# Peptides against a protein of PDB entry 3V4L: the designs that were tried, part 69

Target 1, 386 residues: chain A of PDB entry 3V4L
Amino acid sequence: GQPLAKDKVALLIGNMSYWEHPKLKAPLVDVYELTNLLRQLDFKVVSLLDLTEYEMCNAVDEFLLLLDKGVYGLLYYAGHGYENFGNSFMVPVDAPNPYRSENCLCVQNILKLMQEKETGLNVFLLDMCRKRNDYDDTIPILDALKVTANIVFGYATCQGAEAFEIQHSGLANGIFMKFLKDRLLEDKKITVLLDEVAEDMGKCHLTKGRQALEIRSSLSEKRALTDPVQGAPCSAEALVRNLQWAKAHELPESMCLKFQCGVHIQLGFAAEFSNVMIIYTSIVHKPPEIIMCDAYVTDFPLDLDIDPKHANKGTPEETGSYLVSKDLPKHCLYTRLSSLQKLKEHLIFTVCLSYQYSGLEDTVEEKQEVNVGKPLIAKLDMHRGL

## One batch from the design tools (peptide; aimed at target 1 G81 E162 E165 Q167)

Design b2_p24_3 (made by RFdiffusion4)
Pose (drawn by RFdiffusion4):
Structure b2_p24_3 (pose): chain A 386 residues (1-386), chain P 24 residues (1-24)
Amino acid sequence: as target 1 above (386 residues)
Amino acid sequence: ESYPPGSKLVSRDSADDRTVTNLS
């Protein structure tokens, strides 16, 4: 009568800043939006931006670790894609020009690994182009799929076609997400809902005849993204899964820093994506003997490759964050730490204080080191092992 | 619908000669 979910887990990857290929803009916004919608449907969501081939492989491994028998698994990719010989490929940011299947992730490979885990539902939302990579000589000769009647595909475009994004100088949106976001929360069967999305997508003027939604499904059960999760977890296997999930969305505690000069610096942290964290520095207290002072953040782990133009900015928008000043506490210095999947080490940076005393010209520098451990996805140790 | 000056409809194709449409 009523289909049930043991758990609902989602992996969302949004690639924008390609090294050898045109950079995209809508993936960040679309990924942010799909996480919020999928969380309302009670999904364990992993949101990641600008992953290399190696990094993309690890995200799949962490996602597979969160899937067991009866778990609804969902994969959303927004970035560059190509389709050769019946296989869909997601292109990582590190991809060379020209690129091949070896440089890319085959969705079919990910699907087989999910079937090996006995998942109740396999939903794939591929928001990518589907043309031939004429340079690709290799044909993977992949093994046949087990007939499981739970595979669902939401291709943003058809084979040989292109998926489009509106790059309006402001926010920038994807076409698939414009029509998906208004319908995702419906209690319809996943295949029915995706078809209703395909109808509204045809009413699109910007993309008519260039992009159409393609649905491929084997699903023989009235399963939906709104189906409920098996109430009390109470199983030991169910507990290990909730810990593994909480292990990735840990944020450092908002600490207060005391300086030898009697100045207080409040240090705040904000989550944007599992891959993205925002630090802010507020000067909470200073003694009367000091009037002039500015707090600035430096000496980040070189693995993160933090550009100076994204750090120590008056507002969060100036760092490139999707989060706005109404979401983040007012008046601090905001700094954006994207690329946490690159942190093998522990997070150590210096909160540097440049200040001046009453009646003196000289400028005094007081540097204090801060170790915040492995925030968010860095805690998963994706680089672990030999 | 109207769009800010310089707005574009852009393919997510990886090719340099991908489909780009200027919007108004």

Design b2_p24_3_s1 (made by RFdiffusion4, then SolubleMPNN; from b2_p24_3, 9 letters changed)
Fold by OpenDDE base, seed 1:
Structure b2_p24_3_s1 (fold): chain B 386 residues (1-386), chain A 24 residues (1-24)
Amino acid sequence: as target 1 above (386 residues)
Amino acid sequence: ETFPPGSKLVSMSSDADRTVIDLE
């Protein structure tokens, strides 16, 4: 019969906004495109951008809590990375310069923990460089991996080589994701799918002699990303997994705010990623005596590090949101909250209505506090250890 | 494939001298 997955869970991490290292661009689009494809494959996808070491550890721990016997686990990482002694290291955004293994997440340690969960399939897609880090001489003493015959690594590049992104018009795509996305939905054994991606990359003149996909696999069964999820959640653990997933993707409900002047504002929310939300405001009713009015959001929790200069933009793109702009209402003011993982408390902020009456020179302001609880990934309390 | 003018192939390396190639 066709193999069945007990469930399918993916963690996608895209690190771009490094503190002490060159910024990347591709992880933004690549995590988004991969999220949409994996959702079409019935994966539960946590998508996270710009994680610190601590936040990456917590994201991996939460991902491991979603894994169980016969569950398909997929980890995708796009960012800076290195490979020493056959061990792959993912570099957090807060990593020092130079970084070492102690500042980074070892993928083989994550694999060990996934094997302890008795997963049905373990897929690692590593969109990072595989150059040696000469500043790190540490040989990780890894415990012997179990022989589970269910492991697949897709490396964006070969050992000792670099991965590349194509930058255009302020956006970028990784070379690996460019070819992977065209095949990811194919009903093929995952190693066969990746071999076809490797052949497609090998035909690209840009990558010739620079980047080549490497596949490492122990997968003895014909497992595919298209394998159907086994029916209704039969276990308490499967129900908990579904509830935890749903919580991590619950948006605040749209609100209609009414001001004393008679202006009505619609406040709406959209998810770009599990840790990135767009807030949008629109004027839905304006009394005729009010000639101008705007609805600004302000007074965000300090943990979110929101620069007011990047808030309340006339377009989603001006906030740095290029991906979800087509799905957003038009003629709003937009604010992008990019660090929802940092939120320790409820998301409380102020909606400020600035307006002018006909024949008055002075602007009037009214303010209303809004509490939307913990949106998206902020419900997982990823900071409980600090 | 034709890339738009000013497209670049950029290494994802953390090296300060990372490879950048203009795509013509």
Scores: peptide ipSAE 0.585, ipTM 0.944, DockQ to the pose 0.805
OpenDDE base, seeds 2, 3, 4, 5: peptide ipSAE 0.581, 0.582, 0.581, 0.578; ipTM 0.943, 0.942, 0.943, 0.942

Design b2_p24_3_s2 (made by RFdiffusion4, then SolubleMPNN; from b2_p24_3, 9 letters changed)
Fold by OpenDDE base, seed 5:
Structure b2_p24_3_s2 (fold): chain B 386 residues (1-386), chain A 24 residues (1-24)
Amino acid sequence: as target 1 above (386 residues)
Amino acid sequence: ETFPPGSKLVSMSSDKDRTVIDLE
């Protein structure tokens, strides 16, 4: 019969905004495009940008809680990385210069923990360089992996080589994701799909002699990313997993705020990623006596590090939101919250209405505090472990 | 494939001297 997944879960991490290392661009588009494709494949997708070491550890731990017997697990990483002694290391955005294994996440350690869950398929897609780090002489004592026939590694490049991005018009795409996205929806064994992606990359004149896809697999079964999810969640663990995933993807409800002057504001929310939300405001009713009015969002929690200069923009693109701008309502003010994983408390902020009456020179302000609880990834309380 | 003028192939290396190739 066709193989069935008990469930399908993906964690996608895109690190770009490194503190002590060169900035990347491709992970933004690549995580977004892969998220949309994996959602079409009925994956439960957590998508995270610009994680610290601690935030990456917590994201992996939360992902491992979603894994169980016969679940398909997919980990995608785009960012800086290295390979020492056949061990792959993902570099967090707060990693020092130089970084070492103690500052990074070892993929083979994550694989060990995934094997303990008796997963039906483990896929690692590593869009990073695989050069040796000469500043790290540590040989990781990896505990013995279980002998399992359900592991697939897709490395964006071969051992000792670099991965590349194509930068154009202020955006970028990773070479690996460029070819992967064209085939990802195909009903093929995952190793056959990746072999076809490797052949497509091999035909590209840009990558010839620079980057080549490497596939490592123990997969003895015909497993595909297209494999259907087995029925309704019938176990208590499957219900808990579905509730935990739903919490991490619940947006605040749109609000209609009414001010004393009779102005009505629509406040709306959109997810760009699991840790990135756009707030937008629009004037939906204005009394005729009010000639001008604007609605600003202010007084965000300090943990979010929101610069007011980047808030309340006339376009989503001015906030750095190039991907979801087509799905947003027009004629709003837009604010991008890019670090929701840092939120320890409820998201409380102020909506400030500035307005002018006909025949009065002075601007009047009214303020309302808004509590939207913990949006998206902030519901997982990733910081509870200290 | 034709890339827009000023497109670049950029290494994802953490090296400061990482490879950059202008695509014409």
Scores: peptide ipSAE 0.580, ipTM 0.942, DockQ to the pose 0.806
OpenDDE base, seeds 1, 2, 3, 4: peptide ipSAE 0.575, 0.571, 0.578, 0.577; ipTM 0.942, 0.941, 0.941, 0.942

Design b2_p24_3_s3 (made by RFdiffusion4, then SolubleMPNN; from b2_p24_3, 10 letters changed)
Fold by OpenDDE base, seed 2:
Structure b2_p24_3_s3 (fold): chain B 386 residues (1-386), chain A 24 residues (1-24)
Amino acid sequence: as target 1 above (386 residues)
Amino acid sequence: ETFPEGSKLVSYSSDADRTVVDLK
């Protein structure tokens, strides 16, 4: 019979906005497109951008809580990285220059922990360089891995080589994701699918002699990303996993705010990623006596590092939201919250209405405080150890 | 494949001398 997954869970991390290292662009697009494809494959997807070391550790810990016997686990990483002695290291955005293994996450350590969960399939998609870091002389003593015959590594590049992105004025993928996305929905054994991606990438003249996909697999069974999830969650563990994922993806409900002047504002929320939310406001009713009327959001929690210069934009794109803009209502003011993992408390903010009456020169202001609880990933308390 | 003018192939290397290739 066709293999069945007990469940399917993916953690996608895209690091771009490094503090001490060159910034990247493609991880934004790659994580977004891969999220949408994996959702079509019935994966529970946690998608995170620009994580610190501490935040990456917590994201991995929360991902491991979603894993259990017969669950398919997929980890995707796009960002800076290196490979020392066959160990792959993902570089957090706060990593020092130079970084060492103590500042980074070892993928083989994550694999060890996934094997302890008795997962049905372990897929690692590593969209990073595999060059040696000569500033790290540490030989990681890894415990011996279990022989589980269910491991697949898709490396964006071969050992000692670089991975690449295409940078231009618009949105572009990394080279690996450019080819992976065209085949990801195919009902094929995951190693066969990756071999076809490797062949497609191998035809690309841009990366010839610079980047080549490497597949490392112990997968003895015909497992595919298309494998159906076993029916209704009958186990307590499956219910807990479903609730934990749902908790991390709960958006605030849209609200209609009514001001004393008779103006009505619609306040809405959209998820770009598990840690990135767009707030949008629109004036849905205005008395005719009010000639000018603007609705701003302000007074965000300090933990979110919201620059007012980037808030309340006339387009999603002006906030840096290029991916979800088509799915947002038009004629709003938009604010992008890009660091929801940093939120320790409830998301409380102010909606400020500024308006002018016909025949009065003075601007009037009304304010309402809004509490939307903990949106999206902020419900997981990613700061439990700080 | 045609790329916009000024397009670059850029390495994910963190090195200051990371590989950058102008796409024509």
Scores: peptide ipSAE 0.587, ipTM 0.945, DockQ to the pose 0.878
OpenDDE base, seeds 1, 3, 4, 5: peptide ipSAE 0.575, 0.578, 0.576, 0.570; ipTM 0.942, 0.942, 0.942, 0.940

Design b2_p24_3_s4 (made by RFdiffusion4, then SolubleMPNN; from b2_p24_3, 10 letters changed)
Fold by OpenDDE base, seed 1:
Structure b2_p24_3_s4 (fold): chain B 386 residues (1-386), chain A 24 residues (1-24)
Amino acid sequence: as target 1 above (386 residues)
Amino acid sequence: ETFPEGSKLVSMSSDADRTVIDLE
């Protein structure tokens, strides 16, 4: 019979906005495209951009809580990384220069923890360089892995080599994701699918002699990413997993705000990633006596580190939101909240209405405070691990 | 494959002198 997954869970991490290292661009588009494809494959996807070491550890811990016997686990990482002695290290955005193993997440340690969950399939997709880090002389003493025969690594590049991105018009795609996305939905054994991706990459003149996909697998069964999820959750753990995932993807409801001047504002919310939300405002009713009227959002929680210069833009693209702009309403003011994992409290902010009456020179302001609770990933309280 | 004008192949290395190739 066709193999069944008990459930399918994916964690996607894209690190690009490094503090002490060269910025990347590909992780933005690649995490987004992969998220949409894995959702079509009935994966529960958590997608996170620009995580610190602490935030990456917490994201992995929360991902491991979603894993259980027969669950398919997929970890994707795009960012800086290195490989020492056959161990892969993911570099957080706050990593020092130079970084060492104590500043990074070891993928083989995550694999050990996934094996303790008795998962049905473990897939690692590592879109990072695999050069040695000569500043890290540590040999990780890894405990012996269990023989589970259900592990697949897809490395964007071969050992000791670099991964590449194609940059165009301010956006980029990773070479690995460029070829992976065209095949990811195919009903094939995951190792066969990755082998076909490797052949497609091997035909690319850009990567010839620079980058080649490497597959490391112990997968003895014919398992695919297309394998159907087993029916209704039978265990308390499966119910908890479904509830945790649902909480991490709950958007605030759209609101209609009414001001004393008679102006009505629509406030809306859209998810770009599990930790990235767009707020948009539009004027839905204006009295004829009001000639000019704008609705700004301000007074965000300090934990979000929102620069007012990047808020209240006339287009989603001016906020840095290039991916969801097609799904957003037009003729709004847009604000991008890119660090929802930092939110410890409820998202409380002010909507400020600035307007002018016909025949008055001075602008009038009215303000309303809005509490939307904890949006998206902020519901998981990733900070409670102390 | 034709790449749009000004496209670049860029290494994802953390090295400051990482490889950049202009695509014509």
Scores: peptide ipSAE 0.582, ipTM 0.941, DockQ to the pose 0.797
OpenDDE base, seeds 2, 3, 4, 5: peptide ipSAE 0.575, 0.581, 0.575, 0.571; ipTM 0.940, 0.942, 0.940, 0.939

Design b2_p24_4 (made by RFdiffusion4)
Pose (drawn by RFdiffusion4):
Structure b2_p24_4 (pose): chain A 386 residues (1-386), chain P 24 residues (1-24)
Amino acid sequence: as target 1 above (386 residues)
Amino acid sequence: EEEEEEEEEEEEELVSRDPEPSNP
């Protein structure tokens, strides 16, 4: 009568800043939006931006670790894609020009690994182009798929076609997400809902005859993204899964820093994506003997490759964050730490204080080191092992 | 004329996610 979910897990990857290929803009906004919608449907969501081939493989391994028998698994990719010989490929940021299947992730490979885990539902939302990579000589000769009647595909475009994004100077949106976001929360069967999305997508003027949604499904059960999760987890296997999930969305505690000069610096942290964290520095207290002082953040782990233009900015928008000044506490210095999947080490940076005493010209520098451990996805140790 | 300019601007704002591979 009523189909049930043991759990609902989602992996969303949005690639924008390609090294050898045109950079995209809408993936960040689309990924942010799909996480919020999928969380309302009670999904364990992993949101990641600008992953290399190696990094993309690890995100799939962490996602597969969160899937067991009866778990609804969902994969959303927004970035560059190509389709050769019946296989769909997602292109990582580190991809060379020209690129091949070896440089890319085959979706069919990911699907087989999910079937090996006995998942109740396999939903794939591929928001990418589907043309030939004429340079790809290799044909993967992949093994046949087990007939499981739970595979669902939401291709943003058809084979040989292109998926489009509107790059309006402001926010920038994807076409598949413009029509998906208004319908995703419906209690319809996943295949029916995706077809209703395909109708509204045909009413699109910007993309008519260039992009159409393609649905491929084997699903023989009235399963939906709104189906309920098996109430009390109470199983030992179910508990290990909730810990593994919580292990990735840990944020450092908002700490207060005391300086030898009697100045207090409040240090705040904000989550944007599992891959993205925002630090803010507020000067909470200073003694009367000091009037002039500015707190600045430096000495980040080189693995993160933090550009100076994204750090110590008056507002969060100036760092490139999707989060806005109404979401983040007012008046601090905001700094954006994207690329946490690059952190093998522990997070150590210096909160540097440049200040001046009453009646003196000289400028005094007081540097204090801060170790915040492995925030968010860095805690998963994706680089672990030999 | 204003409507044509708005249509041309919308066409320019529409971007494919095609990687556009090529030899150097």

Design b2_p24_4_s1 (made by RFdiffusion4, then SolubleMPNN; from b2_p24_4, 11 letters changed)
Fold by OpenDDE base, seed 3:
Structure b2_p24_4_s1 (fold): chain B 386 residues (1-386), chain A 24 residues (1-24)
Amino acid sequence: as target 1 above (386 residues)
Amino acid sequence: EELEELLEKLEKQLVSMDPQPHLP
């Protein structure tokens, strides 16, 4: 019969805003596009941007909790990385300069932990450079991997080579994601699909002699990303996994705030990623005696590191939110919360209404505190280890 | 010509994801 997945789970990490290293742009679009495609394939997707070493470790641990016997696991990483002695290292945004293996996540260690879960398929998609780090002379003594015959690596580039992004009109795509996205929905064995992506990259004049896809596979079975999920959750563990994932993707409900002056504000929320949320405010009712009014959000938790200069923008794009702007209501003020993984407590903030009456020169302010609980990834308490 | 100009524009937009500081 057709292979069945017990479930399908993906962790996507995009690191771009490095502290001590060159900033990237492609991981933003690539994680977003891949998230949308994997959701169409019935994957439970956790998508995270700009993680520290500690946050990356916790994201991997939470991903491993979603894995079980016969589950398909997919890990995608876009960011800085290196390869020493055939081991792939993902570089966190807080990595020092120079960084070493002790500051980075080893992909082969994650693979070992995935093999302990008896997964049905393990897919790694690594959109990073594979150059040697000459500042790291550490030879990792890895434990011997189990022979599970269910592993697929797609490396965006060859060993010792660079991966590239194409920057256009302020956005960028990785070369790997540019070709992968066109084929990802095809009902083919995952190695055959990646071979076709490799052929498409090999035809491109921009990538010839600069970047080529490498595929490593032990996959003995005909498994595809299109393989159907086994129907009814057969176990209490599958129900718990589904509920845990659903909690990590629950947005706050939209609110209608009423001020004493008679102004009504709609407060809304949109997910860009599992750790990135847009707050938007709109005036839905204004008394005729009020000539001007704006609704600002302020007084955010210090853990979110929100610069007020980047809050309350007239467009989503001015916040750095280019991807979800089409799905957002128009004529709002927009604020992007990009670090929801750092939130230890409930998201409490103030909505400040600034308004002017006809025939009064002075602006009046009214404030209302809002508690929206723990949004999205903040429900997983990724910081419980501190 | 138009394809070559497009390729030259795209080549100028090609950025390495290499974390190594290009030694000056």
Scores: peptide ipSAE 0.318, ipTM 0.764, DockQ to the pose 0.574
OpenDDE base, seeds 1, 2, 4, 5: peptide ipSAE 0.289, 0.303, 0.286, 0.308; ipTM 0.745, 0.753, 0.749, 0.759

Design b2_p24_4_s2 (made by RFdiffusion4, then SolubleMPNN; from b2_p24_4, 9 letters changed)
Fold by OpenDDE base, seed 1:
Structure b2_p24_4_s2 (fold): chain B 386 residues (1-386), chain A 24 residues (1-24)
Amino acid sequence: as target 1 above (386 residues)
Amino acid sequence: EEEEKLEKELEEQLVSMDPQLSLP
């Protein structure tokens, strides 16, 4: 019969906004595009941007909690990275310069933990450089991996080589994602799919002699990302996994705020990533005596590090949201909340209505506090280890 | 011609993700 997955779970991490290292651009688009493709493949996808070491550890731990016997696990990483002695290290955004293995997440350690879950398939897609870090002299003593015959690595580049991004028209794709996205939905054994991606990359003049896909696998079975999920979640573990994933993707409900002046504001929420949300405000009713009014969001929790200069923009793009702007209502003010993983408390903020009456020069302000609870990934308490 | 032009424009926009380019 066709292989069945007990469930399919993916963790996608895109690190771009490094503190002490060059900023990247590709991980934004790559994580977003891959998220949409994996969702079409019935994956439960957690997509996270710009994680610290601690946040990456917690994201991996939460991902491992979603893994169980016969579950397909996929880890994608786009960002800075290195490879020492055949061990791949993902570099967090808070990594020092220079970084070492002690500041980074070892992919082979994650693989070991995934093998302990008795997963049906383990896929790693590593969109990072594989150059040696000469500042890291640590020889990782890896415990012997179990012989599970269900592992696939897709490395965006060869050992000791660079991965590249293509910066076009203000957006960037990683070279790996550029080719992977065209084939990812194909009903093929995952190694065959990746071999075809490697052939496509090898035909491209841009990548020829600069970047080549490396595939490492022990996959003895014909497993595909298209493999159907085994029917209705009948196990308690499958129900818990579904509930945990659903919590990490629960948006606040849209609200209609009514001000004393008779202005009505629609407050809406959109997910860009599991840790990135857009708040938008629109004037849905204005009394005729009010000539002008704007609804600003302010007083966010300090943990979110929201710069007011980047809040309340006339376009999603001015917030740095280029991907979901087509799905957003027009004629709003937009605020992008990145780093929802940092939110320890409820998301409480103020909606400030500034308005002017006809024939009065002075602006009037009214304020309403809004509590939307813990949105998206903030429900998982990614801070439980502090 | 348009593909070759697009390839050349993309080649000029190819950026290494190598973090070591900023290492001291």
Scores: peptide ipSAE 0.309, ipTM 0.765, DockQ to the pose 0.589
OpenDDE base, seeds 2, 3, 4, 5: peptide ipSAE 0.296, 0.303, 0.301, 0.292; ipTM 0.723, 0.750, 0.760, 0.732

Design b2_p24_4_s3 (made by RFdiffusion4, then SolubleMPNN; from b2_p24_4, 7 letters changed)
Fold by OpenDDE base, seed 1:
Structure b2_p24_4_s3 (fold): chain B 386 residues (1-386), chain A 24 residues (1-24)
Amino acid sequence: as target 1 above (386 residues)
Amino acid sequence: EEEELKEKLEEEELVSMDPELSLP
């Protein structure tokens, strides 16, 4: 019969906004595109941007809690990275310069932990450089991996080589994602799919002799990302996994705020990533005596590090949201909340209505506090290890 | 179509994701 997955779970991490290292651009688009494709493949996807070491550890721990016997696990990483002695290290955004293995997440350690979960398939897609880090002299003593015959690595580049992004018109895609996205939905054994991606990359004049896909596999079975999920979650563990994933993707409900002046504001929420949300405000009713009014969001929790200069923009793009802008209502003010993983408390903020009456020069302000609880990934308490 | 694809490919810059470990 066709192989069945007990469930399918993916963790996608895109690190771009490094503190002590060059900023990347590709991980934004690549994590988003891959998220949408994996969702079409019935994966439960957690997508996270710009994680610290601590946040990456917690994201991996939460991902491992979603893994169980016969579950397909996929880890994608796009960001800075290195490879020493055949061990791949993912670099967090807070990593020092130079970084070492003690500041980074070892993919082979994650693989060991995934093998302990008795997973049906383990896929690693690593869109990072594989150059040696000469500042890291650590020889990782890896415990002997179990012989599970269910592992696939897709490395965006060869050992000791760079990965590249293609920049166009201020956007960027990783080369690996550029070719992977065209084939990811194909009903093929995952190694065959990746071999075809490698052939497509090898035909591209931009990548030829600069970047080549490396596939490492122990996969003895014909497993595909298209393999159907085994029927209704009948196990308690499958129900818990579904509930945990659903919590990490629960948006606040849209609100209609009514001000004393008779202005009505629609407050809406959109997910860009599991840790990135857009708040938008629109004037849905204005009394005729009010000539102008704007609804600003302010007083965010300090943990979110929201710069007011980047809040309340006339377009999603001015917030740095290029991907979901087509699905957003027009004629709003937009605020992008990145770093929802940092939120320890409820998301409480102020909606400030500034308005002007006909024939009065002075602006009037009214304020309403809004509590939307813990949105998206903030429900998983990624801070539980402190 | 092929020419627009070529023009789009000529505007594509290939940028390394190497962190270029800036020596202190």
Scores: peptide ipSAE 0.376, ipTM 0.704, DockQ to the pose 0.481
OpenDDE base, seeds 2, 3, 4, 5: peptide ipSAE 0.350, 0.351, 0.354, 0.363; ipTM 0.687, 0.687, 0.681, 0.697

